# Peptides against a protein of PDB entry 4DOW, part 36

Target 1, 157 residues: chain A of PDB entry 4DOW
Amino acid sequence: TFSWVGRPLPNRKQFQQMYREICMKINDGSEIHIKVGQFVLIQGEDNKKPYVAKLIELFQNGAEVPPKKCARVQWFVRFLEIPVSKRHLLGRSPPAQEIFWYDCSDWDNKINVETIIGPVQVVALAPEEVIPVDQKSEETLFVKLSWNKKDFAPLPP

## One batch from the design tools (peptide; aimed at target 1 Q43 Y51 I117)

Design b2_p24_2_s1 (made by RFdiffusion4, then SolubleMPNN; from b2_p24_2, 10 letters changed)
Fold by OpenDDE base, seed 4:
Structure b2_p24_2_s1 (fold): chain B 157 residues (1-157), chain A 24 residues (1-24)
Amino acid sequence: as target 1 above (157 residues)
Amino acid sequence: DINLELLYKSFSQESKEKALKLFK
């Protein structure tokens, strides 16, 4: 169950109500609050690793019946989501915790919030910084580079 | 896959999934 937290933000978009925060109620009855700017795990295909994205906007799409709770996201990609033929371009074997900023516009970036599994911690690092790989940090993802379907590059400004 | 259609309720996710499948 997802519900908006707080009052709608002022916006000029017709049929849309913008929000800063959404509440996700888990099966055990506990609640997790997710805010714009945070990173989330999004439902993938069956047993596939969940997708990673940064929340850019939270909004209710009033143009739909019934209205849908949506989010606009910045996609990330896992290394295993990179085409096999292109993985060598990284020039190294990344740790499992490394993700990449997807720097392409070919993917739509609107999701239904009901596909959100939960929040995840993503830490941006400089290329020269070492990704800490330990059991304590296994839940934390790290991003150093972007992927534009052709090559890896430094993170966009 | 009917389950996939139910899971991917957004075009964004479907778009990404399709793209990822093409990567294979």
Scores: peptide ipSAE 0.192, ipTM 0.709, DockQ to the pose 0.113
OpenDDE base, seeds 1, 2, 3, 5: peptide ipSAE 0.160, 0.184, 0.173, 0.182; ipTM 0.684, 0.702, 0.695, 0.702; seeds 3, 5 fail the geometry check

Design b2_p24_2_s2 (made by RFdiffusion4, then SolubleMPNN; from b2_p24_2, 10 letters changed)
Fold by OpenDDE base, seed 4:
Structure b2_p24_2_s2 (fold): chain B 157 residues (1-157), chain A 24 residues (1-24)
Amino acid sequence: as target 1 above (157 residues)
Amino acid sequence: MINEELLYQSFSEEHKERLLEIFK
């Protein structure tokens, strides 16, 4: 179950009420609050690992019937989501925790919040920084580079 | 380039285990 936290933010977008925070109630009855700017796991296809995304906007889409709770996101891609033929361009074998900033606009960045599995910690690192892969950091994802479907590059400004 | 970012979040033990399972 998802519910908005707080009052709608001022905006001029027709049929959209924007919010800063949403509450996700999980199976054990506890609640997780997720805010704009944080990172989440998004449900993937059956038998596929979830997608990783940064929340850019949270909004109620009144243009839909019934209105839907939605988000706009910045996508990240896992290494295994990159075409096999291009993985060599990275020049290294990344740890499972490494994700890449998806620097393309061809993928719809609007989601239904119901597809959110839960929050995830993401840390942006400089290229020279080491990605920790110890047990204490196993739940954290790390991003050092972007992927634009052609090549890897430093993170955008 | 974007600055180094560190998102601090509180995870339940169950949530941590789930994440480990997803990316292990």
Scores: peptide ipSAE 0.024, ipTM 0.578, DockQ to the pose 0.082
OpenDDE base, seeds 1, 2, 3, 5: peptide ipSAE 0.022, 0.022, 0.025, 0.021; ipTM 0.559, 0.571, 0.583, 0.561; seeds 2, 3, 5 fail the geometry check

Design b2_p24_2_s3 (made by RFdiffusion4, then SolubleMPNN; from b2_p24_2, 10 letters changed)
Fold by OpenDDE base, seed 4:
Structure b2_p24_2_s3 (fold): chain B 157 residues (1-157), chain A 24 residues (1-24)
Amino acid sequence: as target 1 above (157 residues)
Amino acid sequence: DINLELLYKSFSEEQKKKLLEIFK
């Protein structure tokens, strides 16, 4: 169950109410708060791994009937989501924890919040920084580069 | 951010499975 936290932000778009935070109530009754700017795991297709996304905007879409709780996101891709024929362009074998900023506009960046599995920690690193693949960082994802379907590049500013 | 291990305590088995899959 998802519910908005706090008051809506000033209206900027017709039929949309903006929020900074959403509450995710899980099975044991506890609540997880997710804010704009945080990273989340999004439910994948059947038998597919979750997607990784950064929350850019949280809003209720009043244009839908019934209104939907939505989010606008910045997508990230995992290495194994990149076509096999292009993986060599990275020039290295990334750890499983590495993800890439998806620098394309061909993906719909609007999601229903109900597809959110939960929050996840994502840390941006400089290219020269080593990804810590130890026990302490086992549950953290790291991003160093972007992927634009053609090549890898430094992270956008 | 929230520690995933702590989250697992409250997640369903399906949710746990989905979260763990990200690192495989």
Scores: peptide ipSAE 0.064, ipTM 0.692, DockQ to the pose 0.099
OpenDDE base, seeds 1, 2, 3, 5: peptide ipSAE 0.064, 0.068, 0.033, 0.061; ipTM 0.659, 0.665, 0.664, 0.685; seed 2 fails the geometry check

Design b2_p24_3 (made by RFdiffusion4)
Pose (drawn by RFdiffusion4):
Structure b2_p24_3 (pose): chain A 157 residues (1-157), chain P 24 residues (1-24)
Amino acid sequence: as target 1 above (157 residues)
Amino acid sequence: VTLNPLTPALQSEIDRIVASKESA
């Protein structure tokens, strides 16, 4: 379950209250803070890996009744979310930990916070950097490129 | 990755996200 942390950010959009942070309680019993700018795993279909997204806004949406806690995200896509016909354009076999900045506006970016599984560490690497492959049996995901429905390209600014 | 238990409300949001991606 989720609760807001502290006061809302200075108002921007009508009928919405924005927050820098959201508190998530687990059945391990503890509390975890997830902030705008951090990444989350988002529950998709049961037979697939979670979506990955960067939190760009957290908000209480008064336009829904009853009101809901929501997030706007920047999507990332997994390699399997890229059309099979386009996968060769990468020119290599990406590891499972590598993901792609999704640079397209066609998919809506609003989610209910209840779809959040939890925070995930996502790291930007230069194209020439190698993914560890280190230990921790890492839960970290790495991003080198964006995908725009057409081609792989550099990470935006 | 362990998924959250399904509820009708959560399933509805999952279906909404999936439908947005497929319709695009």

Design b2_p24_3_s1 (made by RFdiffusion4, then SolubleMPNN; from b2_p24_3, 14 letters changed)
Fold by OpenDDE base, seed 5:
Structure b2_p24_3_s1 (fold): chain B 157 residues (1-157), chain A 24 residues (1-24)
Amino acid sequence: as target 1 above (157 residues)
Amino acid sequence: VEKLPLTPELEEEIKKIEENIKNA
């Protein structure tokens, strides 16, 4: 279950109430707070690894019946999400922990918060920095590059 | 969830925003 934390932010958008933080209740009864700017795992398709995204906005969509708790996200992509024909453009074999900033606007970036599995740690690295491959970092994802469907590039500012 | 293409409505909204930025 999900519930808003705090008061709605000032907003001019009709039928949308903006929030800074949402609370997610886990099966064991514990609660996790997720804020705008944090990274989350999102339920993917069956038999697929969860998607990775950065939360840009949290809002209640009053245009839907009933109103739904939603988020706007910046998508990341896993290497396996990149077309096979384009993977060679990376020029290396990435570790499983590497993700890429999706630098395109062709995807719907609105999600239902119910699809959020939980928070995840994403660390931005310079291209020359080595991604650690140890047990302690296996839960952390790393991003060095963006992917714009044409090529890999340095991260956007 | 699926990473689906933008709806026509969203595309139009983005287009308007981009035009506003261009004209500003």
Scores: peptide ipSAE 0.060, ipTM 0.577, DockQ to the pose 0.043
OpenDDE base, seeds 1, 2, 3, 4: peptide ipSAE 0.030, 0.053, 0.052, 0.056; ipTM 0.338, 0.614, 0.614, 0.475

Design b2_p24_3_s2 (made by RFdiffusion4, then SolubleMPNN; from b2_p24_3, 16 letters changed)
Fold by OpenDDE base, seed 5:
Structure b2_p24_3_s2 (fold): chain B 157 residues (1-157), chain A 24 residues (1-24)
Amino acid sequence: as target 1 above (157 residues)
Amino acid sequence: VKKLEKTEELEKEIKEIEESIKKA
C-alpha cells in the first residue's frame, strides 16, 4: 500500500499533482518513507534481478482512469543488463554491486509506484576508488561510470 | 517493469519504418 505524504507541490500540469514523499506500507505493518532524490529497487521480469533507479518526481496522474500514483526515474543498469558484445568495453570484471548510470533517453522513465520493491543505498565513487565487497555492504550498490549504449564514460555532473 | 523489452521493441519499429520509407 502506498500513500502520499505531505501537501502537493505547486505545478502547472493540469492533471498531475506532484509530491515530495510517499509512504510504503510493508506486509509486517512497518512503513517506509521514500523521497524524491532517493534510490529504489523496481520489480523486473521474472527470474531477473530488480531494476535500480533514482526517483526524480513523484506524482499522481489524474489523466489515467483510475488515477495512478507514479514516479519519474533516472535509470541505472546492472552489468548483466548490458549486451554481451559490449561488456568488454569496460576493460574489467565488475563486482556484483556495481551499477551504471544509464545515459540515454530511449527508455520510458515513468513507472507506477506499485512496482517499487523498496529503497536501496547507492554510493557514487571516483574511478580510482575500490568497491568494497564485504558482506556488511552487500546491500549497497556503487556507481562509477555511465553507459550510453555505445561506451562507458565518467558520471554526468 | 520491462524497460529493456520496450526499448528493443521501439528500435525494431523505428527500423521497420525507416525501411518502409526508403522503399516507398
Scores: peptide ipSAE 0.062, ipTM 0.573, DockQ to the pose 0.052
OpenDDE base, seeds 1, 2, 3, 4: peptide ipSAE 0.053, 0.058, 0.051, 0.057; ipTM 0.545, 0.536, 0.535, 0.545

Design b2_p24_3_s3 (made by RFdiffusion4, then SolubleMPNN; from b2_p24_3, 15 letters changed)
Fold by OpenDDE base, seed 4:
Structure b2_p24_3_s3 (fold): chain B 157 residues (1-157), chain A 24 residues (1-24)
Amino acid sequence: as target 1 above (157 residues)
Amino acid sequence: VKKLPKTEELEKEIKEIEESIKNA
């Protein structure tokens, strides 16, 4: 269950109410608050790891019937999402915790908040920085590079 | 959820393909 936190932000967009924060109610009754700018795990296809995204906007889409709670996201990609034929371009075998900034605009970046599994920690690292692989950091994802469907590159500014 | 291309991008791609076929 998802509910908006706080008052809608002032905006000029028709049929959209913008918010800073959303509350996700968990099965045990606890609540997790997710804010714009945070990173989330999004339900992927069956038997696949969830997608990773950064929340850019939270909004209620009044153009839909019934109105839907939505988010606009910046996508990340896992290494396994990259075509096999292009994985060699990385020049190394990444740890499971590494994700890549998706530097393309071809993907639909609107999601329903109901697809959000929960928040996740994403840490940006310089290329020379080592990704910790200990159990303590297993839940943390790390990003060093972007992927633009053609090659890997430094993170966008 | 599956990551899908934007409708606009898909339409652009289709148009480009159609033009390439036409000019082939």
Scores: peptide ipSAE 0.168, ipTM 0.661, DockQ to the pose 0.046
OpenDDE base, seeds 1, 2, 3, 5: peptide ipSAE 0.162, 0.160, 0.165, 0.163; ipTM 0.652, 0.654, 0.657, 0.644

Design b2_p24_4 (made by RFdiffusion4)
Pose (drawn by RFdiffusion4):
Structure b2_p24_4 (pose): chain A 157 residues (1-157), chain P 24 residues (1-24)
Amino acid sequence: as target 1 above (157 residues)
Amino acid sequence: ETTEEHLEAEEEELPFYKELIEKR
């Protein structure tokens, strides 16, 4: 379950209250803070890996009744979310930890916070950097490129 | 082959993600 932390940010959109942070309680009993700018795993279909997204906004949406806690995200896509016909354009076999900045506006970016599984560490690497492959049997995901429905390209600014 | 490797890795890692969902 989720609760807002502290006061809302200075108002921007009508019928919405924005927050920098959201508190998530687990059945391990503890509390975890998820901030705008951090990344989350978002529950998709049961037979697939979670979606990955960067939190760009957290908000209480008064336009829904009853009101809901929502997030706007910048999507990332996994390799398997890229059309099979386009995968060769990468020119390599990406590891499972590598994900792609999704640079397209076609998919809506608003989610209910209840679809959040939890925070995930996502790291930007230069194209020539190698993914560890280190230890921690890492839960970290790495991003080198964006995908725009057409081609792989550099990470935007 | 690259797609098969990703599908296999996905099937192996799904129980881990289901556990995270249960902990939520």

Design b2_p24_4_s1 (made by RFdiffusion4, then SolubleMPNN; from b2_p24_4, 11 letters changed)
Fold by OpenDDE base, seed 4:
Structure b2_p24_4_s1 (fold): chain B 157 residues (1-157), chain A 24 residues (1-24)
Amino acid sequence: as target 1 above (157 residues)
Amino acid sequence: DDLKELEEEEKKELPKYKELIELR
């Protein structure tokens, strides 16, 4: 289950109450708090790796019936989400931990918070920095580049 | 060839979230 944490932020949009933080209660009764600005895993298809996203906004969407807890996200893509025909443009074989900033607006960036699996650590690196692929960091994802469906580019500021 | 097949299985289709919602 998901519940809002704290007071709603000042309203900027009609029918939307914005929040800074949401609480996920998992099966064992423990709670995980996720804040705007953090990264999350979004449930993908069965037997596929989850999507990766950065939370930009958390909001209650009162325009929906019933109202839904939603998030606005910045998407990231895994290498295997990139079309096979375009993967060569990277010029290297990335480690499994590398993700890419999705620099396109064609994806819906509004999600239901119920699709959130949990938080994930994402670290931005300079192009020259080496992605640690050791066992200690296997749960951490790293981003160096953006992907705009045409080519890879340095990360946006 | 085996790697290619694995990559295709792991490949996600676009648009990402819209399709995800539709598949559920």
Scores: peptide ipSAE 0.026, ipTM 0.550, DockQ to the pose 0.106
OpenDDE base, seeds 1, 2, 3, 5: peptide ipSAE 0.022, 0.028, 0.027, 0.023; ipTM 0.543, 0.560, 0.521, 0.529; seeds 2, 3 fail the geometry check

Design b2_p24_4_s2 (made by RFdiffusion4, then SolubleMPNN; from b2_p24_4, 13 letters changed)
Fold by OpenDDE base, seed 3:
Structure b2_p24_4_s2 (fold): chain B 157 residues (1-157), chain A 24 residues (1-24)
Amino acid sequence: as target 1 above (157 residues)
Amino acid sequence: SDLAELEEEEKKLLPKYKKLIELR
């Protein structure tokens, strides 16, 4: 179950109420608060790793009946989401913790918040920095590059 | 559960999910 935290943010969008934070209730009764700007795991295909995204907007879509709780996201991609024929363009074998900033607009950036599994830590690194692979960092994802369906490039500013 | 079933149907409707199917 998802519920808004706080009052709607001031905005001029006619059918959208924007929020800074949402509360996710888990089956054990605990609550997780997720804010705009945080990174989240999104439910993917069965038996596959979840999608990774950065929350850039939280809003209630008043154009739908009943209104739906939605998020706008910046997508990341895992290496295994990249077509097999193009993976060689990276020039190296990435660790499992590496993800890539998706620099394309062909995917819908709107999601239903019900697809959010939970928060995840994402750390941006310079290309020369080493991704730590230890027990402490196993749950942390790292991003060095963007992917635009044609090639890899340095991260956007 | 009904909730779990709804979540499964919801993720299948995501554009990103559809794109992955097309790439296979």
Scores: peptide ipSAE 0.065, ipTM 0.661, DockQ to the pose 0.036
OpenDDE base, seeds 1, 2, 4, 5: peptide ipSAE 0.057, 0.040, 0.042, 0.052; ipTM 0.628, 0.607, 0.610, 0.614; seed 1 fails the geometry check

Design b2_p24_4_s3 (made by RFdiffusion4, then SolubleMPNN; from b2_p24_4, 15 letters changed)
Fold by OpenDDE base, seed 5:
Structure b2_p24_4_s3 (fold): chain B 157 residues (1-157), chain A 24 residues (1-24)
Amino acid sequence: as target 1 above (157 residues)
Amino acid sequence: SDLKKLEEEEKKLLPKYKELLKLR
């Protein structure tokens, strides 16, 4: 289950209550708190791998019936999610833990918090920095570049 | 191939994802 942590943040949106933190209660009774600015794994469709996203906003959407706990996210894409015809533009074979900042507006960036699988660590690196591929870093994802459906580019400011 | 290599590496990450799913 999901529940809000703390009081709503001031905002001017009539049907939205914004929060900075949400609590995810798991099956063993323990709780995981997730905050705006953190990275999460989002449930994929069918047997697809989880999506990676950064939480930008947490809000309750009062315009829906019933009201839903939602989030706005910045999407990331895995290399294998890039079209086959465009993969060569990277010019290298990336490790599995590399992801890319999705710099497009064609994806719906609103999600239901219920689709959140859990938190994940994402680290931004400079282009010259080496992505560690040892077992200790297997749980960490790394981002160096953005993808805008046309080409790879340095991360947005 | 590079693609198969990446796919193999990606499979190594699946156990972590499955672990998170079990938290539900």
Scores: peptide ipSAE 0.224, ipTM 0.810, DockQ to the pose 0.598
OpenDDE base, seeds 1, 2, 3, 4: peptide ipSAE 0.204, 0.219, 0.204, 0.209; ipTM 0.799, 0.811, 0.798, 0.803; seeds 2, 4 fail the geometry check

Design b2_p24_4_s4 (made by RFdiffusion4, then SolubleMPNN; from b2_p24_4, 13 letters changed)
Fold by OpenDDE base, seed 2:
Parts: structure tokens; C-alpha cells; sequence
Structure b2_p24_4_s4 (fold): chain B 157 residues (1-157), chain A 24 residues (1-24)
């Protein structure tokens, strides 16, 4: 279950209330607080790894009946999500921990918060920096480049 | 079928257009 934390932020969007933080109650009864700006794993298709996203907005959509708790996200893409025919454009075999900033607008960037699996650590690296492969970094994802469906490029500023 | 309904509902909750990218 998900519940808002704190008071709604001032905004003028009709039928929307924005928040800074949401509380996710886990099966064991514990709670995880997730804030705007943090990275999360999003439920994927069956037999596929979860999607990775950065939370940009948290809002309740009052235009829907009943109102839905939603998020607007910046998508990342895993290497295996990139079409096979385009993977060669990277010019290297990335480690499993590498993800890419998705630089296109063709994906719906609105999600239901109920699709959030949990938080994840994402670290931005310079191209020359090596992605560590150790026990501490095993669950950490790293981003060096963006993907715009045509080619890889340096990260947006 | 209850399972089919649940699977359909789950698919509707997934981000849109991801399948299109994977199929290309």
C-alpha cells in the first residue's frame, strides 16, 4: 500500500495534488519512504527485469475516479531493452550494472505508484570511470550515456 | 478466468510503448 507523506505542494494544476514523498508499506509491515529525485525499480513484464526510473513528480490524479496516486518519471533503459540491431552502436559489452538515460519522449512517463517495486541506487559516472564489480556495488546501477533510439551519447547536463 | 483478468490488469498498469522498443 502507498500513502502520501506531508502536505500537498503548492500548484495550480487542476485535479492534481503534488507531493514530495510517498510511503510504501512492505509485506512485512515495514515502511519505505520514497522522495522525488530518488531512483526506483518499476514492475516490468513477466520474465523481464524491472524497469529503472528517476522520480520527477509525485501526484494524485483527481481527474480519475477513484483518484490515483501517480508519478512522473525519467526513464532509464537496460542494455537488453535496446533493440538487438542497435546494440553494436555501443562499441563494447557493458556490465550488467550499466543503464542508459532514455532520451526520447515516445514512452509514457506517467506511472501508477503501485508499480513501484522499491528504491534503487543509481550513480552517474564519467565515460572513463570504471564500473566496480564487487559485493558493495552489486545492487548499484551506473549510468554513463544516454540512448535516443538512434545512438548513444554523453549524459544530458 | 480470474488469472486472465489479473494478468490483463497488470499489463494495463505497465508503462506504455515499452513493447514497441523491444520489438524493433
Amino acid sequence: as target 1 above (157 residues)
Amino acid sequence: DDLEKLEKEEKELLPKYKELVELR
Scores: peptide ipSAE 0.055, ipTM 0.661, DockQ to the pose 0.034
OpenDDE base, seeds 1, 3, 4, 5: peptide ipSAE 0.035, 0.046, 0.055, 0.040; ipTM 0.604, 0.649, 0.656, 0.610; seeds 1, 4 fail the geometry check

Design b2_p24_5 (made by RFdiffusion4)
Pose (drawn by RFdiffusion4):
Structure b2_p24_5 (pose): chain A 157 residues (1-157), chain P 24 residues (1-24)
Amino acid sequence: as target 1 above (157 residues)
Amino acid sequence: SKEDLTADRDISEEKREELKKMAV
């Protein structure tokens, strides 16, 4: 379950209250803070890996009744979310930990916070950097490129 | 397209652990 932390950010959008942070309680019993700018795993279909997204906004949406806690995200896509016909354009076999900045506006970017599984560490690498492959049996995901429905390209500014 | 992620969801702790393991 989720609760807001502290006061809302200075108001921007009508019928919405924005927050820098959200508190998530687990059945391990503890509390975890997830901030705008951090990344989350988002529950998709039961037979697939979670979506990955960067939190760009956290908000209480008064336009829904009853009101809900929502997030706007920047999507990432997994390699399997890229059309099979386009995968060769990468020119290599990406590891499972590598993901792609999704640079397209066609998919909506608003989610209910209840779809959040939890935070995930996502790291930007230069194209020539190698993914560890180090230990921790890492839960970290790495991003080198964006995908725009046409081609792989550099990470945007 | 992605599924409806604005719907109410109830994610158990066991399900979170399973999906975190699947994420990599």

Design b2_p24_5_s1 (made by RFdiffusion4, then SolubleMPNN; from b2_p24_5, 10 letters changed)
Fold by OpenDDE base, seed 3:
Structure b2_p24_5_s1 (fold): chain B 157 residues (1-157), chain A 24 residues (1-24)
Amino acid sequence: as target 1 above (157 residues)
Amino acid sequence: SLPDLTKDANISGEEREKLRKRAV
């Protein structure tokens, strides 16, 4: 179950109500709050790792009946999501915790909030920084580069 | 609760594009 937290943000978009925060009620009855700017895991296919995304907007689409709770996201990709023929362009074997900023507009960046599994920690690093691999950081993801379907590049400013 | 990510399989880019690619 998903519900908006707080009042709608001031906006001038017709049929859209913008929010800063959403509440997820999970099966055990506990609640998780997720805010714009946080990173989330998005439901993938059966038996597949979740997708990783940054929440850019949370909004209710009032043009639909009934209104839908939606999010606009910035996608990330895992190394093994990159086509096999292009993985060599990275020039190294990345750790499992490394993800890449998806720098293309060909993917739909609008999702239903019901596809959100939960929050995840993502940390940006400089290319020369080492990704820590310890028990405490095992669930933390790290991003150094972007991927634009052609090559890897430094992160966008 | 959050899923155990260590037990989930990988997904290919082609599969992702099938799910997420915008219609032209």
Scores: peptide ipSAE 0.045, ipTM 0.665, DockQ to the pose 0.044
OpenDDE base, seeds 1, 2, 4, 5: peptide ipSAE 0.020, 0.040, 0.025, 0.032; ipTM 0.599, 0.665, 0.631, 0.657; seed 1 fails the geometry check

Design b2_p24_5_s2 (made by RFdiffusion4, then SolubleMPNN; from b2_p24_5, 11 letters changed)
Fold by OpenDDE base, seed 5:
Structure b2_p24_5_s2 (fold): chain B 157 residues (1-157), chain A 24 residues (1-24)
Amino acid sequence: as target 1 above (157 residues)
Amino acid sequence: MLPDLTKDAHITGEEREELRKKAV
């Protein structure tokens, strides 16, 4: 179950109410709060690893029947999501913890909040910084570069 | 620009899987 936390933010979008925070409740009664600006794992396709995204907006879409709790996200991609023919452009073999800022507009960046699995830690690093590959950081994802379907590039601001 | 570090707590992989199964 997902429920809004706090008052709606002021906005001028018709049929939309924006929020800063949403509460995810699991069946044992535990609650996890997720806020705009956090990174989350999104349910992947069958037998695929979850997608990674940064929450940009949380909103209720009143144009749908019934109204849907939605999020607008900035997508990241895993190395294995990059076409095999393009992977060589990275020039190195990335650790499993590395993800890439998806710098394209061809993906729908609206999701249903029900697809959110939970929060995940994402750390931005400079290209020259080494990604820690120890047990302490195994649950942390790292981003150094963007991917725009053509090449890798420095992170956008 | 992306933050250097997400300050909020994150969950483990095992916890994420349990949350996916139990989310209501």
Scores: peptide ipSAE 0.031, ipTM 0.588, DockQ to the pose 0.078; fails the geometry check
OpenDDE base, seeds 1, 2, 3, 4: peptide ipSAE 0.028, 0.028, 0.025, 0.024; ipTM 0.537, 0.546, 0.543, 0.517; seeds 1, 2, 3, 4 fail the geometry check

Design b2_p24_5_s3 (made by RFdiffusion4, then SolubleMPNN; from b2_p24_5, 8 letters changed)
Fold by OpenDDE base, seed 1:
Parts: sequence; structure tokens; C-alpha cells
Structure b2_p24_5_s3 (fold): chain B 157 residues (1-157), chain A 24 residues (1-24)
Amino acid sequence: as target 1 above (157 residues)
Amino acid sequence: SLPDLTADAEISGEEREELRKRAV
């Protein structure tokens, strides 16, 4: 289950109450608190790996009945999510830990918080920095570049 | 437990676009 943490933030959006933090209660009764700005895994389609996203907003969507707990996200893509015909544009074989900032606005970036699987660690690196591929960094994903459906580019600011 | 973050699985970009594109 998901529940809001704290009071609604001041905002001017109609039919929305914004929050900074949400509590995710997992099966064993423990709780995970997730905040705006953190990275999360989002449930993928059947037999697909979860998506990676950064939480931009947490909000109660009052336009729906009943109101839904939602998030607005910045999407990332895994290398294998890039169209096969475009993968060569990277010019290298990325490690499995590398993801890419999705630099397009054509995707729906509103999600239901119930699709959140859990938090994930994402670290931004400069293009020249080496992605550590060892046991210590196995749980961490790394982003160096963006993908805009046409080419790879340096990370946006 | 969280799934393996580095496990290979192909999700085509075309499929992702169809599933995640904004409503017009």
C-alpha cells in the first residue's frame, strides 16, 4: 500500500495535491519512504524488465474519482530498449549497468504510484568516466548520455 | 526483493514508444 507522508505542498495546479514523500508498505510490513528526486523502478510489461525513472512530482489526482496517487517522472531507457537499428549509434558496447536519459516529451510521464516496485540507485557520470563493473557497484545504475530517438548526446544539465 | 537490475531483457524501443506515448 501507498500513503502520503506529510502535508500537501503549496501548489497552484487544479485538482492536484502535491507531496514531497510517499510511504510504500511492503509485504513483510516494513516501510520504504520514497521522495521526489529519487530514482525508482517501474513495473514493466509481462516478461520485461522494470523501467527506470526519476520522480519529479508526487501528487494526488483529484480529477479522477476516486482520487489516485500519481507521480510524474523523468524516464530513462536501458540499452536494449533502444531500437535495434539505432543501437550502433552508441559506438560501443555498454555495460549492463548503463542507462540513458530519455530526452523526448512524447512519452506519458504520469504513472500510478502502485506501479513503483522500489527505489534504485542511479549515478550520473561524465562521458569520460569509467562505469565501475564490480561487486561493489552491482546494485547501481549509471547514466552518461541521453537518447532523443535520433542519437545519443551528453547528459542534459 | 527487487529484480536483477543488470539482467538482459530486450524491450524494443518501438514497443516502449507504443506503450508509453502520450495520448493525443
Scores: peptide ipSAE 0.117, ipTM 0.768, DockQ to the pose 0.041
OpenDDE base, seeds 2, 3, 4, 5: peptide ipSAE 0.102, 0.105, 0.111, 0.108; ipTM 0.763, 0.732, 0.738, 0.768; seeds 2, 4 fail the geometry check

Design b2_p24_5_s4 (made by RFdiffusion4, then SolubleMPNN; from b2_p24_5, 11 letters changed)
Fold by OpenDDE base, seed 1:
Structure b2_p24_5_s4 (fold): chain B 157 residues (1-157), chain A 24 residues (1-24)
Amino acid sequence: as target 1 above (157 residues)
Amino acid sequence: SLPDLTADKNISGEERKKLRAKAV
């Protein structure tokens, strides 16, 4: 169950109410609050790891009946989401914790909040920085580079 | 392991797959 937290934010978008925070109630009855700017795991394909995204906007889409709770996201990609024919362009074998900023606009960046599995920690690193492999970072994802369907590049500003 | 805090949302995952596949 997902519920808005707080009052709608001022915006000029017709038929949309924007929010800063959403509450998700999980199976044990506890609540997790997720805010704009945080990173989330989104339901993926069967037998595949969840997708990773940064929340840019949280909004209720009033153009739909009934209104839907939605989010706009910045996508990340896992290495295994990159086409096999292009993986060699990285020039190294990335650790499982590495993800890449998706630097294309061809993907739909609107999601239903119901697809959110939960929050995840994502840390940006410089290319020369080593991804930690200690137990403290096992649940943390790291991003060093962007992927634009053609090549890997330094992260956008 | 990655957190899984919600019930299975396979339909949503499949929908996302279709959207991403179209963009490729």
Scores: peptide ipSAE 0.048, ipTM 0.684, DockQ to the pose 0.065
OpenDDE base, seeds 2, 3, 4, 5: peptide ipSAE 0.029, 0.042, 0.043, 0.046; ipTM 0.633, 0.613, 0.679, 0.675

